Peptides against a protein of PDB entry 4Z63. Designs and how they scored, part 118

Target 1, 334 residues: chain A of PDB entry 4Z63
Amino acid sequence: LCLGMNDLTGNIPEDLFHLKRLNLLGIQENRLSGSLSREIRNLSSLVRLDVSWNLFSGEIPDVFDELPQLKFFLGQTNGFIGGIPKSLANSPSLNLLNLRNNSLSGRLMLNCTAMIALNSLDLGTNRFNGRLPENLPDCKRLKNVNLARNTFHGQVPESFKNFESLSYFSLSNSSLANISSALGILQHCKNLTTLVLTLNFHGEALPDDSSLHFEKLKVLVVANCRLTGSMPRWLSSSNELQLLDLSWNRLTGAIPSWIGDFKALFYLDLSNNSFTGEIPKSLTKLESLTSRNISVNEPSPDFPFFMKRNESARALQYNQIFGFPPTIELGHNN

## One batch from the design tools (peptide; made by RFdiffusion4, then SolubleMPNN)

Design b2_p16_5_s3 (from b2_p16_5, 11 letters changed)
Fold by OpenDDE base, seed 5:
Structure b2_p16_5_s3 (fold): chain B 334 residues (1-334), chain A 16 residues (1-16)
Amino acid sequence: as target 1 above (334 residues)
Amino acid sequence: PSYVTSFDPERPLPKS
């Protein structure tokens, strides 16, 4: 049953919960309000539940033990409160959980040893607090993780050295500290292609440790951190780099010539720093900007990106990084 | 003229 993208109001009719053979319920992008009924437990054949972009409130019902086939739960952009229900946090069938932009709170806890199918987790823009869950690496299929815009004080857990499945990771604006530790840990994530750390580590030094290596890194976004230091030499070994945003920091020194050696680099933002010297001539030779036919294997995080070109402009949402126009931003440097 | 870009991967979306 697909009723998304309408102007439906009120709550789900109770009789809908008698549809025991229903595999897909999509009611996204409506004006549905009230609590999400516990009676969703009666939808025992449910594979996909999409209630995103509504006015739902209250706690998410703890009935996911009665939904043994549920693979996709999308509840982003609602008013949900409380925590992740225990049955949801233990779901062996769930592949994707998206609860971004709610009011979920408390300590984030997932039973990753039970969540054997979880591959995508979006909990961005909530009110989770405390530390990052150390057991996330136990979710052996978890590739996409957005935990941005929560209040995860402290550091990236040491256990994330073992996060082999991690491919796309956003922790932007989560009150994180110790960028040196974070990068030192996350470099061990052999499948990491996308790393977003914007609005953390305020005033720290960007490490220039030649021992750091991100072999498969395609997207690095570490903007608005007020980071000190220079362009890090370790980044030059990330030969697959496609997008680099280090804007709105306090980085100094020259832009190094190796920045133009990245064959796939199509988006570069170094604006609003304190870089000096000449623009590297190698930037004029970026193949990604000159050649029309670069087959780039694009990173595909499940979390969206937003770009705003000026303060007065509307932010543009991009579901794919390739949606960004080829860009070199070097403005507002010294 | 050069313009300032801002990249926010986590802008909150409007509630319905």
Scores: peptide ipSAE 0.033, ipTM 0.732, DockQ to the pose 0.289
Fold by OpenDDE base, seed 4:
Structure b2_p16_5_s3 (fold): chain B 334 residues (1-334), chain A 16 residues (1-16)
Amino acid sequence: as target 1 above (334 residues)
Amino acid sequence: PSYVTSFDPERPLPKS
């Protein structure tokens, strides 16, 4: 049943939950309100539940143990409060959980040992607090993780050295500290292609440790951190780099010539730093910018990217990395 | 001058 993108109001009729054979319930982008009924438990054949972009409130019902086939739960942009219910945090069937832009709170706890199928987790823009859950690497299929805009004080857990499944990771604006430790840990994530760390590590030094290596890194966004230091030499070994944003930091020194050696680099923002010297001539030789035909057939994170032209401007949403226009921004440097 | 991040700038809906 797909009723998304309408102007439906009120609660879901309870009789809808009598549909025992229903595999897909999509009621997203409406004005549905009230609590999400516990009677969802009656939808025992449910594979996909999309209640996103509504006015639902209250706690998410703890009924997911009665939904053994549920693979997709999308509840982003609602008013859900409380935590992730125990049955959801233990779901062995769940592949994707999206609860972005709610009011979920407390410590983030998932039973990753039980969540054997979880591959995508979007909990961005909630009220989770405490520390990052150390057991996330135990979610052995967890590839996509957005935890941005929560309050995960402290450092990236050491356990994330073992996060081999991690490919797309956003921790933007999550009160993280110690960028040196974070990068030192996350470099061990062999499948990591997208790393977004914007609005963390305020005033720290960007490490220039040549021992750091991100072999598969395609997207690095570490903007607006007030980071000091220079362009990190370790980044030059990330030969697959497609997007680099280090804007709105306090980086100094020259823009190195190796920045033009990235064959796939199509978006570069180094603006609003303190870089000096000449613009590397190698930037004029970026293959991705000289060709209008860029292949778009590659994996992308499930979480969107957002670009702001300035702090007061509305952010532009990009659902795919290649949605970003080919860009070189070097403005507001010395 | 711009910056890219992963935070939610979507149209706010009433939250609890």
Scores: peptide ipSAE 0.033, ipTM 0.723, DockQ to the pose 0.585
Fold by OpenDDE base, seed 1:
Structure b2_p16_5_s3 (fold): chain B 334 residues (1-334), chain A 16 residues (1-16)
Amino acid sequence: as target 1 above (334 residues)
Amino acid sequence: PSYVTSFDPERPLPKS
């Protein structure tokens, strides 16, 4: 049943929950309000539940143990409060959980040992607090993780050295500390292609440790951290780099010539730093900007990217990296 | 001045 993109108001009719054979319920992009009914438990054949972009409030009902076939739960952009229900946090069937842009709170706890099918987790823009859950690497299929805009104090857990499934990771604006530790840990994530750490590590030094290596890194965004230091030498070994944003930091020194050696680099933002010297001539030879026919094998995170051109501007949403225009931004380095 | 990020610029919806 797909009723998305309408002007439906009120609550879900109770009789809807008598549809025991229903595999897909999509009621997204409406004005549905009130609590999400516990009676969703009666939808025992449900594979996909999309209630996103509504006015739902209250706690998410703890009925997911009665939904053994549920693979997709989309509840982004609602008014949900409380935590992740125990049955949801233990769901063995769930592949994708999207609860971005809600008011969920407390400690983030998932039983990753039970959540054997979880591959995508979007909990961005909530009120989770405490530390990052150390057991996230136990979610052996977890590839996409957006935890941006929560309040995760402290450091990236050491256990994330074992996060082999991790490919797309956003922790933007999550009150993280110790960038040296974070990078030192995350370099062990062999499948990591997209790393977004914007608005963390305030005033720390960007490590220039030649022992750091991100082999598969395509997207690195560490903007607006007030980071000190220079362009990190370890980044030169990330030969697959497509997008680099280190804007709005306090980085100094020269832009190194190796920045133009990235064959796939099509978006570079080093603006609003304190870089000095000449623009590397190698930037004029970037293959991605000179040749129209570069098939960029893009990372496809399930979370969107947002670009702000200024603090007052609305963030532009991009669902794909390819959506970004080819850009070299070196402005405001005075 | 520009930057790229993967944070949600949207605000949580009001509680109904």
Scores: peptide ipSAE 0.033, ipTM 0.754, DockQ to the pose 0.611; fails the geometry check
Fold by OpenDDE base, seed 2:
Structure b2_p16_5_s3 (fold): chain B 334 residues (1-334), chain A 16 residues (1-16)
Amino acid sequence: as target 1 above (334 residues)
Amino acid sequence: PSYVTSFDPERPLPKS
């Protein structure tokens, strides 16, 4: 049953929960309100539940143990409160959980040893607090992780050295500390292609440790951290780099010539730093900017990206990195 | 002045 993208109001009719053979319930992008009924437990054949972009409120019902076929739960952009229900946090069938842009709170806890199918987790823009869950690497298929814009504190857990499945990771604006430790840990994530650490590590030094290596890194965003230091030499070994944003830091020194050696780099933002010297001539030779035929295998995180053309502009949503225009931003430097 | 990055992948979406 697909009723998305309408102007439906009120609550879900109770009789809808009698549809025992229903595999897909999509009621997204409506004006449905009230609590999400616990009677969703009656939809025992449900594979996909999409209630996103509504006016739902209250706690998410703890009925996911009665939904053994549920692979996709999309509840983003609602008014849900409380925690992740225990049955949801233990779901062995769930592949994708998206509860972005709600009001979920408390300590984030998932039983990763039970969540054997979980490959995508979007909990961005909630009110989770405490520390990052150390057991996330136990989610052995977990590839996409957005935990941005929560009230986490402390450091990236040491256990994340073992996060082999991790490919797309955002921790933007989560009050994290110790960038040196974070990078030192995350370099062990050998499948990591997208790393977003914006609005963390306030005033720390960007490490220039030559031992750091991110082999498969395509997207690095570490903007608005007030980071000190220079362009990190270790980044020159990330040969697959496509997007680099180090804007709104306190980085100094010259822009190194190796920045133009990245064959796939199509988006570079070094704006609002304290860089000096000349613009490297190698930037004018970036193949991605000169050739339209570069087959860029784009990283595809499940969380959206937003870009502003300027500070006053409305942010544009992008679902794909390659949707970004080829860009070199070097403004507001010396 | 809120330092707004040109690229913010985690901008909140309007709640409907």
Scores: peptide ipSAE 0.036, ipTM 0.736, DockQ to the pose 0.264

Design b2_p16_5_s4 (from b2_p16_5, 10 letters changed)
Fold by OpenDDE base, seed 5:
Structure b2_p16_5_s4 (fold): chain B 334 residues (1-334), chain A 16 residues (1-16)
Amino acid sequence: as target 1 above (334 residues)
Amino acid sequence: PSYITSFDPEEPQPKS
């Protein structure tokens, strides 16, 4: 049953919960309000539940043990409060959980040993607090993780050295500290292609440790951190780099010539730093900007990117990295 | 014109 993208109001009719053979319930992008009924437990054949972009409130009902086939739960952009229900946090069937842009709170806890199918987790823009869950690497299929815009004080857990499944990771604007530790840990994530750390590590030094290596890194976004230091030499070994944003930091020194050696680099933002010297001539030879036919495998995180061209501008949403125009931004440097 | 760009993968979305 697909009723998304309408102007439906009120609650879901109770009789809908008698549809025991229903595999898909999509009621996204409506004005549905009130609590999400516990009676969703009666939808025992449910594979996909999409209630996103509504006015739902209250706690998410703890009935996911009665939904053994549920693979997709999308509840982003609602008013949900409380935590992740225990049955949801233990779901062995769930592949994707999206609860972005709610009012969920407390300590984030997932039973990753039970969540054997979880591959995508979006909990961005909530009120989770405390530390990052150390057991996330136990979610052996978890590739996409968005935990941005929460209050995860402290550091990236040491256990994330073992996060082999991690491919796309956003922790932007989550009050994180110790960028040196974070990068030192996350370099061990052999499948990491996309790393977003914007609005963290305020005023720290960007490490220039030649021992750091991100072999498969395609997207690095560390903007608005007021980071000190220079262009990090370790980044030159990330030969697959496609997008680099280090804007709105306090980085100094020259832009190194190796920045033009990235064959796939199509988006570079080094704006609003304190870089000096000449623009590297190698930037004029970027194949990605001159050749129309670069077959680049597009990184596909499940979380969107937002680009704001100025403080007053509306943020533009990009669902794909290649949605960004080819860009070299070096403005507002010294 | 120089654009001041910023990435925020979690730009607040309006509630429905």
Scores: peptide ipSAE 0.040, ipTM 0.722, DockQ to the pose 0.327; fails the geometry check
Fold by OpenDDE base, seed 3:
Structure b2_p16_5_s4 (fold): chain B 334 residues (1-334), chain A 16 residues (1-16)
Amino acid sequence: as target 1 above (334 residues)
Amino acid sequence: PSYITSFDPEEPQPKS
């Protein structure tokens, strides 16, 4: 049943919960309000539940133990409060959980040992606090993780050295500290292709440790951190780099010539730093900017990217990395 | 400032 993108108001009719054979319930993009009914437990055949973009409030009901086939739960952009229900945090069937842009709070706790099918987690823009959950690497299929815009004080857990399934990771604006430790840990994530760390590590030094290596890194975004230092030499070994945004930092020194050696680099933003010297001639030889054959079919993060524009303009949403126009931005350097 | 992030900066902040 798909009733999304309407102006439906009020509550879900109780009779809807009698549909025991229902595999898909989509009621997204409405004005449905009140609590999400506990009676969703009666939808025992449910595979996909999409209640996103509504006015739901209260706690998410703890009924997911009665939904043994549920693979997809989409509840982004609601007013949900409390924590993740225990039954949801222990769901063995759940592949994707999206609860972005709610008012969920407390410590983030997932039983990753039980959540054997979880591959995508979006909990961005909530009120989670405390530390990052150390047991996330126990979610053996977890590839996509967005935890941006929460209040995860402290450092990236050491356990994330073992986060082998991690491919796409966003921690933007999560009050993280110690970029040196974070990168030192995350370099061990062998499948990590996308790393977004914007608005963290305020005023720290970007490490220039030549021992750091991100073999599969395609997307690195560390913007608006007020980072000091220079262009990190370790990044030159990330041969698959496609997008680099280090804008709005305090980086100094020259832009190194090796920046033009990235065959797949199509988006470069180093603007609003303190770089000096000449623009490397190698940038004029970037193959991705000269050749039209960028394979658009590469997997992207499940979480969108946003280009924050000046305060008066709505942020541009990009659902795919290749949605970004080929760009070299070097403006506003000294 | 124009930069890339992984959240919509215009999304209403969860009411404190």
Scores: peptide ipSAE 0.422, ipTM 0.864, DockQ to the pose 0.434; fails the geometry check
Fold by OpenDDE base, seed 2:
Structure b2_p16_5_s4 (fold): chain B 334 residues (1-334), chain A 16 residues (1-16)
Amino acid sequence: as target 1 above (334 residues)
Amino acid sequence: PSYITSFDPEEPQPKS
């Protein structure tokens, strides 16, 4: 049943929950309000539940143990409060959980040993607090993780050295500290291709440790952290780099010539730093900017990117990395 | 400031 993108108001009619053979319930992009009924438990055949972009409030009902076929739960952009229900945090069937842009709170806890099918987690823009869950690497299929814009504190857990499934990771604006430790840990994530750390590590030094190596890194965003230091030499070994944003930091020194050696680099933002010297001539030889054959169909994160252009302009949403225009931004380096 | 992030800056902050 797909009733999305209407002007439906009120609550879900109770009789809808008698549809025991229903595999897909999509009621997204409406004005549905009130609590999400516990009677969703009666939808025992449900594979996909999309209640996103509504006015739902209250706690998410703890009935997911009665939904053994549920693979997709989309509840983003609602008013849900409380925590992740225990049955949801233990769901063995769930592949994708999206509860972005709610008012969920407390410590983030998932039973990753039970969540054997979880591959995508978006809990961005909530009120989770405390530390990052150390057991996330136990979610052995977890590839996409967005935990941005929560109130986490402290460092990236040491256990994330073992996060082999992790490919796309965003921790933007989550009050994280110790960038040296974070990078030292995350370099062990051998499948990591996208790392977004914007608005963390305020005023720290960007490490220039030659022992750091991100072999598969395609997207690195560490913007607006007020980071000190220079262009890190270890980054030169990330031969697959496609997008680099280090804007709005306090980086100094010259832009190194090796920045032009990246064969796939099509987006470079080093603006609003304190770089000096000449623009490397090697930047004029970036193959990705001269050849149109960028493979547009590469896997991307499930979470969107946003470009904040200025304080007055609405942020632009990019669902794919290749949605970004080919860019070299070196402005405001005075 | 112009920069990339993984959240919509215009999304309302969760009411503390």
Scores: peptide ipSAE 0.410, ipTM 0.860, DockQ to the pose 0.436; fails the geometry check
Fold by OpenDDE base, seed 4:
Structure b2_p16_5_s4 (fold): chain B 334 residues (1-334), chain A 16 residues (1-16)
Amino acid sequence: as target 1 above (334 residues)
Amino acid sequence: PSYITSFDPEEPQPKS
């Protein structure tokens, strides 16, 4: 049953929960309000539940043990409070959990040993606090992780060295500290292609440790951290780099010539730093900027990117990295 | 452009 993108108001009629053969319930982009009924438990054949973009409030009901076929739960952009219910945090069937832009709080706890099918987790823009869950690497299929805009104090857990499934990771604006440790850990994530760390590590030094290596890194965004240092030499080994944003830092020195050696680099923002010297001539040879035929079929994170055109502007949403226009921005360097 | 993030601005709830 798909009733999304309407002007439906009120609660879900209870009689809807009598549809025991229902595989898909999509009621997204409405004005549905109140608590999400626990009677969802009666939808024992449910594979996909999309309640996103509504006015739901209260706690998410702890009924997911009665939904053994549930693969997709989308609840983003609601008013949900409390934590992730225990049955949801232990769901062996769940592939995708999207609860971004809610008011979920407390410590983030997932039983990753039980969540054997979880491949995408979006909990961005919530009120989770404490530390990053050390057991996330136990979610052996977890590829997409957005935990941005929470209050995860401290460092990236050492256990994330074993996060082999991790491909797309955002921790933007999550009060993280110790960028050297974070990069030192995350370099071990062999499948990591997208790393977004904007608005963390305030005033720290960007490490220039040649031992750091991100083999499959395509997207690196570490903007607005007030980072000191220079362009990191270790980044030159990330031959698949497509998007680099180090804007709004305190980086100094020259822009190195190797920045133009990235064959797939189509978006470069080094603006609002303290870079000096000449613009590398190699930037004029970026193949991605000279060829119109960029293959669009690249894996993208399930979470959107947001770009602000200026500090006061509304952030523009980009669902795909290729939604970003080919850009070289080196402005506001002295 | 200014910096790229992956944090949602408060997604506007569907305007009533």
Scores: peptide ipSAE 0.090, ipTM 0.728, DockQ to the pose 0.756; fails the geometry check

